# Peptides against a protein of PDB entry 2MBZ, part 31

Target 1, 143 residues: chain A of PDB entry 2MBZ
Amino acid sequence: GINLTPEEKFEVFGDFDPDQYEEEVRERWGNTDAYRQSKEKTASYTKEDWQRIQDEADELTRRFVALMDAGEPADSEGAMDAAEDHRQGIARNHYDCGYEMHTCLGEMYVSDERFTRNIDAAKPGLAAYMRDAILANAVRHTP

## One batch from the design tools (peptide; aimed at target 1 T32 I90 H94 F115)

Design b2_p23_5_s3 (made by RFdiffusion4, then SolubleMPNN; from b2_p23_5, 9 letters changed)
Fold by OpenDDE base, seed 3:
Parts: C-alpha cells; structure tokens; sequence
Structure b2_p23_5_s3 (fold): chain B 143 residues (1-143), chain A 23 residues (1-23)
C-alpha cells in the first residue's frame, strides 16, 4: 500500500486512517486498471510526496470554500479552474483522469453519502459545488 | 453501452477512494 512507516503516515494523514479506505478500495476495485496504475505510481512515493498531495488537496478545498463564500457560481471561471486543477492533480498523482472520469468522480461525491460527508466536513454543500464545477469544466473543455 | 462504460469509469474512479475523498 502506502510505502510509509506508521510514524510517517501519522505525520502526513494525522487522524485520517488511509489504511481503512485502502482495504475497502482493494476489496471493491482491486481488479481495475486505475487501481493498478495508482499502486504502481505511488509505490515509490516518499513522505514528502504524500505531504505534497495532502497540501494540494487542502489548498483546493480552501479555494472551493472561498469561492462558495464569495457567492461565485460553480460554473464561474474560478470554480471551473479549480475543478481543472483538481482533475490534473489526480492525473499527476494517481491515475489518468479524463473529463468523463472526472465527472464520474463528481457524481460519486454527491451520490455516495460517505464521500459527501467527508467532503462537506469542510463546508456544507461543498460536494455538490465541486460536482457542478467539475461538470462545467468538463463541458467547456469538450466543445 | 454508454451506461456500462460510465459504470466502468465509476468503478475505476473509486479505486482512489481515500485520495478522492480528500482531494
């Protein structure tokens, strides 16, 4: 799985236990190409790599929250740009993420209650906002 | 079918459950 010591995992993820989700992912999606690609790509990641990924995710979360607080529509240029950065981050760090796959992720964020709760912990409605921004970004990039 | 392809993509996307939930 994640090639970190327990201490390093704690430093990076804190109270979040990625091992719990990793086991579920293995059980449900272990035979998918995306899973294999992600495992191969992340096998060499250092603590610093994982920390960077967490920092990027935190920044995007803050960015979306700020957009929501400012009243910017999810199909605004700012929201769509944040969605694009989200897509590119997944592609760089985990597995190839095209616009269609990204929209599938967005739909999962609002259709799977566990994802919704996890995302909305930062701000109520964030999952829906992200989904809408992801869809809008996909549309503008597939004219 | 297009629906089956979307299901395939959703399964693939789910392979990043912990990261996708945090990203």
Amino acid sequence: as target 1 above (143 residues)
Amino acid sequence: SEEEERRRLRRAAGALAFASAAL
Scores: peptide ipSAE 0.094, ipTM 0.718, DockQ to the pose 0.039
OpenDDE base, seeds 1, 2, 4, 5: peptide ipSAE 0.087, 0.090, 0.113, 0.092; ipTM 0.710, 0.704, 0.734, 0.702; seeds 1, 4, 5 fail the geometry check

Design b2_p23_5_s4 (made by RFdiffusion4, then SolubleMPNN; from b2_p23_5, 9 letters changed)
Fold by OpenDDE base, seed 2:
Structure b2_p23_5_s4 (fold): chain B 143 residues (1-143), chain A 23 residues (1-23)
Amino acid sequence: as target 1 above (143 residues)
Amino acid sequence: SEEERRRALRRAAGALAFASAAL
């Protein structure tokens, strides 16, 4: 799991405990390449690494919320660029994330209520907006 | 099938469940 003390985990993740999902993730996805890549990459992550990842996620959340508040369509260049940054962030920090994988992640955000609730905590409808932006970004990058 | 492929990709994407749930 994440090699942080309980105190460090609280400092980085707050009330969200990623270890709550460790067993489920292992049971359901432990044999996938994505899981293996993620475990390998994150095994050496420090508190500072995890904090950076959270900061990047928070920044991306703010960008999407700002786009929604401005009335920008999910298929706007701004929304698609934010989706692209999200995809690239996953690729750097966790596992190879192509456009097909990213689209599937987006769909999971709206089909799994746990993801929807967590994401929409920032703004109602954010998960759906992200899904639509992710799909649009994938389409524009697919020949 | 295309749908089977998508289901497999969704399963793989779930490996980021804890981090992706919070973006």
Scores: peptide ipSAE 0.117, ipTM 0.746, DockQ to the pose 0.039
OpenDDE base, seeds 1, 3, 4, 5: peptide ipSAE 0.126, 0.119, 0.115, 0.091; ipTM 0.758, 0.749, 0.749, 0.715; seeds 1, 3, 4, 5 fail the geometry check

Design b2_p23_6_s1 (made by RFdiffusion4, then SolubleMPNN; its pose is not in this set)
Fold by OpenDDE base, seed 2:
Structure b2_p23_6_s1 (fold): chain B 143 residues (1-143), chain A 23 residues (1-23)
Amino acid sequence: as target 1 above (143 residues)
Amino acid sequence: SREEARRRHAAGMAYALMLSYSL
C-alpha cells in the first residue's frame, strides 16, 4: 500500500483512498509486469511525490477540459500532446507505458463505469475525449 | 495478438486504477 500516514493520505487524496482498491488490483493483476514495476517504484514515494503526481493529474485534467471547451477535436495537436504527456506521466511515475498500452488504458476509461464516472466528474464526456486523444496520439506515433 | 493485448490491458489496469481515479 501507500506508505503514508492516514493524515498524509487525507492531505494528498482527500476522501479518496487508493488503498481501498489494492485487493482488487492484486487479485486481478498482481502477477503482471506493470504491477511489479509500480509496486517497486512507488514503494519509495514520499508525501511530496504523491502530491506531485496528483498535481500533474489535476493539470492534465484542466488541459483536456480546456481543449473540450475550446472545441478542439480529440485528434487535434493540442489534445494529442496532452495525451502524450499523460502517457509519459504514467511511464515516469508507475510503469512502462507504450502507445499500445496507453490505448488499452484509454479504452478502460470508457469501458469501466467506475473510471468513466470518476473521470467525468471533471466534465461529462472527458473519459471519451481522453480515449480518443490517446488513440489519435498513438496513431501519429505508430505509422 | 488479442491475447497479448488483453494481458497488456489487464497489466495496465493494475495501478492505472489508482492513477485514473486521481484524474
Scores: peptide ipSAE 0.109, ipTM 0.705, DockQ to the pose 0.483
OpenDDE base, seeds 1, 3, 4, 5: peptide ipSAE 0.113, 0.105, 0.111, 0.092; ipTM 0.721, 0.723, 0.710, 0.721; seeds 1, 4 fail the geometry check

Design b2_p23_6_s2 (made by RFdiffusion4, then SolubleMPNN; its pose is not in this set)
Fold by OpenDDE base, seed 4:
Structure b2_p23_6_s2 (fold): chain B 143 residues (1-143), chain A 23 residues (1-23)
Amino acid sequence: as target 1 above (143 residues)
Amino acid sequence: RREEARRRHAAGGLYALMTSYAF
């Protein structure tokens, strides 16, 4: 779980407890490399680390929303760059995230209602836009 | 609500859940 005091967790995540998914994740993917990497990396995270991760996520959300509001296509350089930053953020903070992995995550954003609802809370259709941008970014980086 | 949802998405537990579609 998140190695923060209850107060620190509240300050960073508010009323949401990210550890609510711990049991499901362990049961379904506890033996995967991604799970192992994530648990290992996050075990040492401080409150400041988690806050930085949240800030990065918020920034990316704002970027994608701004692109959508501007009518920029998901395969624009701006959208693909945002997708690339998203991929790199996952790789840096949680687990190795190549382009194939990233496209799978993007597909999950539109296939798993839990993710779709959470993402689209910022803007309807954001999950689909992100999925398309992630795919476009992966394609442009495939030789 | 939107901020809370964003926090859920960025949370470590949810990121771990992302692995379900990668393996």
Scores: peptide ipSAE 0.091, ipTM 0.722, DockQ to the pose 0.068
OpenDDE base, seeds 1, 2, 3, 5: peptide ipSAE 0.074, 0.091, 0.085, 0.077; ipTM 0.714, 0.722, 0.715, 0.715; seeds 1, 2, 3, 5 fail the geometry check

Design b2_p23_6_s3 (made by RFdiffusion4, then SolubleMPNN; its pose is not in this set)
Fold by OpenDDE base, seed 4:
Structure b2_p23_6_s3 (fold): chain B 143 residues (1-143), chain A 23 residues (1-23)
Amino acid sequence: as target 1 above (143 residues)
Amino acid sequence: RLEEARRRHAAGMAYALMRSYSL
């Protein structure tokens, strides 16, 4: 779990507590490489590390929303670059995330209601836009 | 392998949820 004090966790995550999922994740996904990598990476994270992760996530969300508001296509360079940063952020902070995995995650964003609802809270259609940008970014990086 | 992707993403701390919640 997150080795922050309750106060620190609240300051960083607010009402969202990632540790709420700890037991379920262990029971359902404890044998996956992603779980192992995530546990290993995050074990040493400080409050500042977690805050940086949140800031990165906020930035990416704002970028996608801004692109959508501007009417930029999801396969624009701007959208694909944002998708690439998203992929790299996952890889850096949690687990290895290649382009194939990233496209699968993008598809999950539109096919799993839980993710769609949560993502689209920032802007309706954001999940679909992200999925399309993720796919476009993966395609351009496929030789 | 969407099911496996779901497991990996969940195991990776629901990255998308953090973004959505923060805004």
Scores: peptide ipSAE 0.097, ipTM 0.724, DockQ to the pose 0.301
OpenDDE base, seeds 1, 2, 3, 5: peptide ipSAE 0.100, 0.084, 0.091, 0.097; ipTM 0.736, 0.728, 0.719, 0.719; seeds 1, 2, 3 fail the geometry check

Design b2_p23_6_s4 (made by RFdiffusion4, then SolubleMPNN; its pose is not in this set)
Fold by OpenDDE base, seed 2:
Structure b2_p23_6_s4 (fold): chain B 143 residues (1-143), chain A 23 residues (1-23)
Amino acid sequence: as target 1 above (143 residues)
Amino acid sequence: SREEARRRHAAGGLYALMTSYSL
């Protein structure tokens, strides 16, 4: 799990405890490379590391919301660039994330209600917008 | 707020913990 005290976890994640998903993640993906890479990488993360990751996530959320508010299509340069940054962020912080993996994650955002509900808390339809942008970004990088 | 923290995790931490079922 996340190597933070309860107080530190609260400061970074609020009342939401990411470790609530640890058992499910282990059961479903415990034998994957992504899981092993993530466990190895995050094992050494400090509170400051987790806070930086959250800040990056917040920034990306704001970017996507702004794009939606501006009426930019999910396959616009702006939306695809945001999707690319999202992919790179996953790669830096958690596990190798190629375009195929990224598109699979995007599909999960709309097919798993838990993800959809949590993402759309920022803006209704955000999960679908992200999925579409992720797919478009993958297509443009896989001619 | 608690809701903001939840959104932060959804946008970052939650995605990092799980992979797609299609993999």
Scores: peptide ipSAE 0.110, ipTM 0.715, DockQ to the pose 0.061
OpenDDE base, seeds 1, 3, 4, 5: peptide ipSAE 0.073, 0.097, 0.087, 0.079; ipTM 0.711, 0.725, 0.706, 0.710; seeds 1, 4 fail the geometry check

Design b2_p23_7 (made by RFdiffusion4)
Pose (drawn by RFdiffusion4):
Structure b2_p23_7 (pose): chain A 143 residues (1-143), chain P 23 residues (1-23)
Amino acid sequence: as target 1 above (143 residues)
Amino acid sequence: AAAHNAGGRLAGAEYLAVAAAPA
């Protein structure tokens, strides 16, 4: 998948070692179909592809988190759009985490505090803010 | 550096999250 060195993973993922939990991830659910399409796509991903996503993800925090500061609701245009923005980003980066699928991630994320702590490293409750943004975004699209 | 670590954790976690996505 990532097949990176500890140094690269640092320069890329920062102080985050996903490889250690590579096989550990399927332990949680390990039952998804989209992971199958993703592995095929992440089969050759390099540090650049991985770093490209990080710099991209960092941008997601400032705007999302900045929205929180202004005290605007997550189902807001700017917030939901930010959610739609996250969807296409994580979808085109692995296979195409559809809307319904993108939501599965939103809540299954709140369950394991390991993710949240690593995700919230930017700010607490961000996971909840995004889920609703993504959930609402999926609604205005859902028929 | 902190922002890089936070964003890197996010990107890495997203990789794991995709792998952890339920069917």

Design b2_p23_7_s1 (made by RFdiffusion4, then SolubleMPNN; from b2_p23_7, 10 letters changed)
Fold by OpenDDE base, seed 4:
Structure b2_p23_7_s1 (fold): chain B 143 residues (1-143), chain A 23 residues (1-23)
Amino acid sequence: as target 1 above (143 residues)
Amino acid sequence: RARHNAGGRIAGSHHLLVMALPG
């Protein structure tokens, strides 16, 4: 899990409090491989590691927003590439994330209002755009 | 001195909300 001090957690996560979801995650997914992998990987993460993860996520968010602002379709090469980077980032930092898992995550982004609200804080419709890009990327990589 | 962290919201969703979903 996250083994940062309260101050470090604040510096890294800011307004987003990851601890508020710890119990729910454990209750819902505590017996899954993804949960195990995430706990094992993140147990050794330093503040700098978490900051890097946040920076990568911010960059990806900005990238998707820029695509939307430019009017690029969610199934454009640019959007699909961003989705691929998103998938790979999850795989590196948290747990194995194949294309099927990624599409499931994308669907959750639009079906769980908490995710939708959190994601769309960057730009209205971003969650749906990401979901569509994730699906398109999965399709092109799963012939 | 709370600050917005867009990356934190998405990254946190995977780490703390989206651990595994049925295929």
Scores: peptide ipSAE 0.094, ipTM 0.730, DockQ to the pose 0.461; fails the geometry check
OpenDDE base, seeds 1, 2, 3, 5: peptide ipSAE 0.084, 0.076, 0.087, 0.091; ipTM 0.728, 0.728, 0.728, 0.729; seeds 1, 2, 3, 5 fail the geometry check

Design b2_p23_7_s2 (made by RFdiffusion4, then SolubleMPNN; from b2_p23_7, 12 letters changed)
Fold by OpenDDE base, seed 5:
Structure b2_p23_7_s2 (fold): chain B 143 residues (1-143), chain A 23 residues (1-23)
Amino acid sequence: as target 1 above (143 residues)
Amino acid sequence: KKRHDAGGRIAGSLHLLVQALPG
């Protein structure tokens, strides 16, 4: 799993422990390229790396929330750009993430209650907004 | 401007859970 001490894990992730999902992820996806890529990349991550990833996620969350608060449509340039940055962040930090994969992730955000609950903790409807922005971004980048 | 809840809830190993979804 994440190669951090319990104290470091708490400092970075707080009450949200991603390792609680490790067994499920391994059982479901242990034989996938995405899993292998993620394990390979994250094996060398330091506390600072994980903190950066969390900071990026927090910033993205705030960015989407701000867009929602401003009434910007999910297919606005701002929302689609945020979705693109999200896609690139996944690709950089975890595994190859094309537009189709990203679309699937967006659907998970609204179909898996665990994701919906976690995401919407920042703002109700955020998961759906992100999903829609992800779809719009995928469409504009599809020939 | 007000602050909202934060947390890396949309990142990490959780993203791997969606790989079973149809393309």
Scores: peptide ipSAE 0.132, ipTM 0.721, DockQ to the pose 0.315
OpenDDE base, seeds 1, 2, 3, 4: peptide ipSAE 0.124, 0.127, 0.126, 0.132; ipTM 0.708, 0.719, 0.718, 0.723; seeds 1, 3, 4 fail the geometry check

Design b2_p23_7_s3 (made by RFdiffusion4, then SolubleMPNN; from b2_p23_7, 13 letters changed)
Fold by OpenDDE base, seed 5:
Structure b2_p23_7_s3 (fold): chain B 143 residues (1-143), chain A 23 residues (1-23)
Amino acid sequence: as target 1 above (143 residues)
Amino acid sequence: RERHNIGGAIAGTLHLLVLALPG
């Protein structure tokens, strides 16, 4: 799990408690490479590391929202670049994330209500926009 | 500081809830 005090967890994650999903994740994916990689990487994370990850996620959220507000299509250079940064962030912080994996994650954002509800709290339709940008980015990076 | 965490949905352990499947 996340090795932070309750206070530190609250400071970093606020009302969202990632540990509430630990049991479900372990039961479903405990034998996967992605799970192993994530647990291995995050085992050494400090409060500052987790805060950085949250800050990166917040920045990405704001970036996508700004793109939407500007009317940029999901297959614009800006949106695709944001999607690429998202993919690389996952790879850096959690587990190997190729374009196929990223595409599947994008689909999850619109098909899993827990993700959709949380993401769209920032802006209605954000999950769908991200999914579309992820798809476009994957296409431009594959033959 | 109380705050709502939105970024947590697109980062962290939530990505492990549903992993990529073929297709």
Scores: peptide ipSAE 0.133, ipTM 0.733, DockQ to the pose 0.349
OpenDDE base, seeds 1, 2, 3, 4: peptide ipSAE 0.116, 0.106, 0.103, 0.120; ipTM 0.726, 0.744, 0.756, 0.750

Design b2_p23_8 (made by RFdiffusion4)
Pose (drawn by RFdiffusion4):
Structure b2_p23_8 (pose): chain A 143 residues (1-143), chain P 23 residues (1-23)
Amino acid sequence: as target 1 above (143 residues)
Amino acid sequence: SAAELRKAAGALAWAAAHFAAAP
């Protein structure tokens, strides 16, 4: 998958070691189909592909988090769009985490506080803010 | 901090790859 050195993972993922939990991840659910399509795609991903996503993900926080500061709701245009923006980002980066799929991630993320702590490292409650943004975004698209 | 953001973003980047969910 990532097949990176501790140094690269640092320069790329920062102080986050996902490889250690590589096989641990499937322990949680390890039952998804999309993971199959993703592994095929992440089979050769390099530090650049991985760093490209990080710099991209950082940008997601400022705008999302900035929306929170202004006190605007998550189902807001800017917020939901930010959610649609997240979808295409994580989808084109692994296979195509569809809307319905993208939502599975939103709440399954609140369950394991490991993710939240690592994700909220930017700000608390961001996971909830994004889920609703993604959920609402999926609704305005859902037939 | 920048380090925390890099860690958070790294978590998202990797999580999206290995938590690709579909029934």

Design b2_p23_8_s1 (made by RFdiffusion4, then SolubleMPNN; from b2_p23_8, 10 letters changed)
Fold by OpenDDE base, seed 5:
Structure b2_p23_8_s1 (fold): chain B 143 residues (1-143), chain A 23 residues (1-23)
Amino acid sequence: as target 1 above (143 residues)
Amino acid sequence: SARDLRRAAGALAAYGALMAVGP
């Protein structure tokens, strides 16, 4: 699991405890390259590393919400750029994430109710907006 | 395929939830 004290975990993740889902994740994806890459990368993460990751996610959330509030289409340059940054963040922090993988993740955000609920807590429809932006970004980068 | 990739690694990229399965 994440090597933080209970207090540190609360400071970084608040009421969310990622370790509560460790067994399910391991059972479902434990034999995949992505899982192995993520475990290897995060094994050395400090509290500051985890905080940075959370800050990046929060910033990206605010960025997408701002785009939605401004009425920018999900296939706008702004939305696609945000999707690209999202993809790159996954690649840096967790596992290799190409455009096809990213599109699959976007679809999961709207197909798995747990993801949808978590994402839409910031703004109703955010998961769908992200999915559409992710797809548009993938399309523009397809040779 | 989209289905295969989703089943293979999707839960690890939980937005705002890191390694969660979507909570």
Scores: peptide ipSAE 0.067, ipTM 0.717, DockQ to the pose 0.070
OpenDDE base, seeds 1, 2, 3, 4: peptide ipSAE 0.053, 0.051, 0.063, 0.055; ipTM 0.700, 0.698, 0.720, 0.695; seed 3 fails the geometry check

Design b2_p23_8_s4 (made by RFdiffusion4, then SolubleMPNN; from b2_p23_8, 11 letters changed)
Fold by OpenDDE base, seed 4:
Structure b2_p23_8_s4 (fold): chain B 143 residues (1-143), chain A 23 residues (1-23)
Amino acid sequence: as target 1 above (143 residues)
Amino acid sequence: SERDLRRAAGALAASSALMAVGP
């Protein structure tokens, strides 16, 4: 799991603890390459690394919210570029994330109510918007 | 709010850990 002290975890993640999903993740995906890659990469992560990841996620969230507020469609260049950055961030920080994998993650955002609720806390409908942008980005990169 | 953004970002981070759920 995330090897931070409770204080450090609070500083980075606030009220949200990603480790609350550790057991479920292991049970569902423990035998996948993605899981192994993630464990290998994150094993060396410091508080600074996790903070960077959180900052990247914050920035992405703000970008999507801004796009929604501006009325940009989810298949706009701006929205698709944000989705691409999200995909690349996952690939850099956790595991190889192709467009199919990314699309599956997008579907999780709208099908798992836990994630939907958490994502939509920033803005109602954000999870669906992200899913649509992720799908559009995948389509444009797999003609 | 900043708290809401942090919560959303945390969910995104957790989602990467949860891998994929299929089609």
Scores: peptide ipSAE 0.082, ipTM 0.724, DockQ to the pose 0.462
OpenDDE base, seeds 1, 2, 3, 5: peptide ipSAE 0.075, 0.069, 0.067, 0.052; ipTM 0.721, 0.719, 0.723, 0.715; seeds 3, 5 fail the geometry check

## One batch from the design tools (peptide; aimed at target 1 V25 T32 F115)

Design b2_p24_1 (made by RFdiffusion4)
Pose (drawn by RFdiffusion4):
Structure b2_p24_1 (pose): chain A 143 residues (1-143), chain P 24 residues (1-24)
Amino acid sequence: as target 1 above (143 residues)
Amino acid sequence: AAAEAAAAARKAAGAAAFAAYAAA
């Protein structure tokens, strides 16, 4: 998948070692179909592809987190759009995490505090903020 | 302080990217 060195993973993922948990991930659910389409895609991903996503993800925090500071609701235009923005980003980056699928991630993320701590490293409750943004975004699209 | 904040942000982003990859 990532097949990167500890140094690259640092320069790319920062102080985060996903490889250690590579096989550990399927231990949680390991039952998804989208992961299959993703592995095919992430089969050759390099440090650039991986870094490209990080710099991209960093940008997600400022705006999302900045929305929280202004005290605006997550189902807000700017927030939901930020959610739609997240969808296309993580979808085109692996296979196409559809809306319904994108939501599965939103809540299955609150369950394991490992993700939250690593994700909230930017700010607490961000996971909840995004889920609702993504959930609401999926609604205005859902027929 | 700035370097530590950037590292933390990169860690958060890494976690998000890996979660999207693995949990998908």

Design b2_p24_1_s1 (made by RFdiffusion4, then SolubleMPNN; from b2_p24_1, 15 letters changed)
Fold by OpenDDE base, seed 3:
Structure b2_p24_1_s1 (fold): chain B 143 residues (1-143), chain A 24 residues (1-24)
Amino acid sequence: as target 1 above (143 residues)
Amino acid sequence: EREEEERRLRRAAGALAFASAGLL
């Protein structure tokens, strides 16, 4: 889990409780290299590191919402660049995230209703938009 | 109003981050 005190977790995440996902993440991902890499990398993270990660995720979400509001297609340069930044953010902060892994994550956003509801809390249809942008970004980077 | 929207965005972003990261 996150190596923060309960007080620090509250300061960073507020009403969002990351611990609610711990059991499911362990069951679904516990035997993967990604899980091990993430645990190893995040073991040294400070409260400030987690705050930065949260801020980056928030900015990325706002960016996708703005693209949708502007009517930009999910396969536009803007949407694909946002998807690439999302992929790179995962790679930088958590684990090696190639394009295949990224597309699998995108599919999870629309196939698991719990993830869909969480993502679409920002804007209805955001999960599907992100999935499509992730796929488009993967395609443009495929030789 | 605006603050509530920002809180929704934050929760969604957080959920996305943890779902994607396979954290914990």
Scores: peptide ipSAE 0.142, ipTM 0.741, DockQ to the pose 0.552
OpenDDE base, seeds 1, 2, 4, 5: peptide ipSAE 0.080, 0.090, 0.093, 0.097; ipTM 0.692, 0.688, 0.701, 0.702

Design b2_p24_1_s2 (made by RFdiffusion4, then SolubleMPNN; from b2_p24_1, 15 letters changed)
Fold by OpenDDE base, seed 4:
Structure b2_p24_1_s2 (fold): chain B 143 residues (1-143), chain A 24 residues (1-24)
Amino acid sequence: as target 1 above (143 residues)
Amino acid sequence: MEEERERRLRRAAGALAAAAMYLS
């Protein structure tokens, strides 16, 4: 879990508590490389590290929302670039995230109502837009 | 099949918590 004090955790994540998923993550993915990598990387994270991760997430959210508001298709260069940055952010902060894995995550965003609800809090349909952008980005990077 | 879907999601092996933090 996140080794921050309750106050620090609230300052960074607010009402969102990532540790609420700890048991489910362990049950579903506890034996995967991704889980191991994430546990190893995040074990040393400071409050500043977590804040940076949140800032990156907020930036990407704003980018996708702006693209949607502008009517840009999910397979536009702008949307695909945002998806690529999202993939790279996951890779840096949590676990190796190839394009195939990224597309699976995108599918989860629209298939798991918990993700959909959390993501769409920024804008209705954002999860679906992200999924489509993630897929498009993966396709353009497939030789 | 539902099993296929679950397997696909497992292959992503996304730490649910980690994935949720991005654009959450």
Scores: peptide ipSAE 0.051, ipTM 0.680, DockQ to the pose 0.053
OpenDDE base, seeds 1, 2, 3, 5: peptide ipSAE 0.043, 0.039, 0.045, 0.041; ipTM 0.651, 0.689, 0.654, 0.650; seed 2 fails the geometry check

Design b2_p24_1_s3 (made by RFdiffusion4, then SolubleMPNN; from b2_p24_1, 14 letters changed)
Fold by OpenDDE base, seed 3:
Structure b2_p24_1_s3 (fold): chain B 143 residues (1-143), chain A 24 residues (1-24)
Amino acid sequence: as target 1 above (143 residues)
Amino acid sequence: AEEEERRRLRRAAGALAFASMGLS
């Protein structure tokens, strides 16, 4: 798990409490390779590492929002590139994330209302836009 | 407000963190 002190966790995650999801994640995916990879990799993460991950996520969110505001289709090069960066970020920070896995995550963003609400807090429709971009990116890499 | 903006972004990023930490 996240081996930060309560103070460090608050500094990095602020209003979001990752611990509130720990039990559910373990119960649902605790026996998966992805979970094991993530736990092993993140066990050595420092506060600075987690802050970097949050900063990367914030930047990606801003990029998608900007694309939406500009009217760029979810299958535009810009949107697909953002989706690719999202995939690579997961792979770099947590677990091997191929295109199939990525599309599954995208589907979860729109099928689990908790994820939808959380993501759309940045901009209504963002979850659906991300899902579509993720799918488009997967398609272009598996012609 | 910048603080509200940060809060919205953090909440959205939190959803991604949850998925990244255990979903497959």
Scores: peptide ipSAE 0.158, ipTM 0.750, DockQ to the pose 0.621
OpenDDE base, seeds 1, 2, 4, 5: peptide ipSAE 0.083, 0.075, 0.084, 0.089; ipTM 0.718, 0.686, 0.716, 0.702; seeds 1, 5 fail the geometry check

Design b2_p24_1_s4 (made by RFdiffusion4, then SolubleMPNN; from b2_p24_1, 16 letters changed)
Fold by OpenDDE base, seed 1:
Structure b2_p24_1_s4 (fold): chain B 143 residues (1-143), chain A 24 residues (1-24)
Amino acid sequence: as target 1 above (143 residues)
Amino acid sequence: MEEERERRLKRAAGALAAASMYLA
C-alpha cells in the first residue's frame, strides 16, 4: 500500500485512491514477481515521489489525448514514443515491464471495464488508442 | 499455451498497473 496519511493521499491523488485495488492485487497476484518488486520499490516512496509519479501519469495522459486530437495514428512515431515512455515509467517506478507484459497491459485496458472507464474519463477511446500504441511500440522493438 | 501466458501476464500486470496509476 501507499505509505501516506489520508491527507497526503488526498493532496496527491484527490478523490482517486490507488489503494482501492490493494486487496484484489494481493489476492490475485500477491505471489508474482511484479507484485514483490512493486512492494519493495514503493515502500520507501515519499509524498514527493508519489506526486512525481502522478505528474508523469497526467503528462502522459495529456500527451496521448493531444495525439488523438491531432489525428495521429496509434502507430505513429509520437504515439509509439508515448507508449514507450509509459512502459519505461512502469519499469522505473514499479516493476520490470517488458514489451510482452506491456502488450498484455494494453489489452487489459480495453477488456477490463474498470480500466476502460478510468482511462476514457480523459477522452473516449483513449484506452483503445493506448492499447494500439502499446502494441505498435512493442512490434517496432521486436527483433 | 502462449495465450495462457498472456492471460497470466495481463492479470498480474493489470491490477498492479491500476494500483500504480499507469494510468487507470
Scores: peptide ipSAE 0.052, ipTM 0.693, DockQ to the pose 0.053
OpenDDE base, seeds 2, 3, 4, 5: peptide ipSAE 0.045, 0.046, 0.044, 0.042; ipTM 0.668, 0.657, 0.656, 0.648

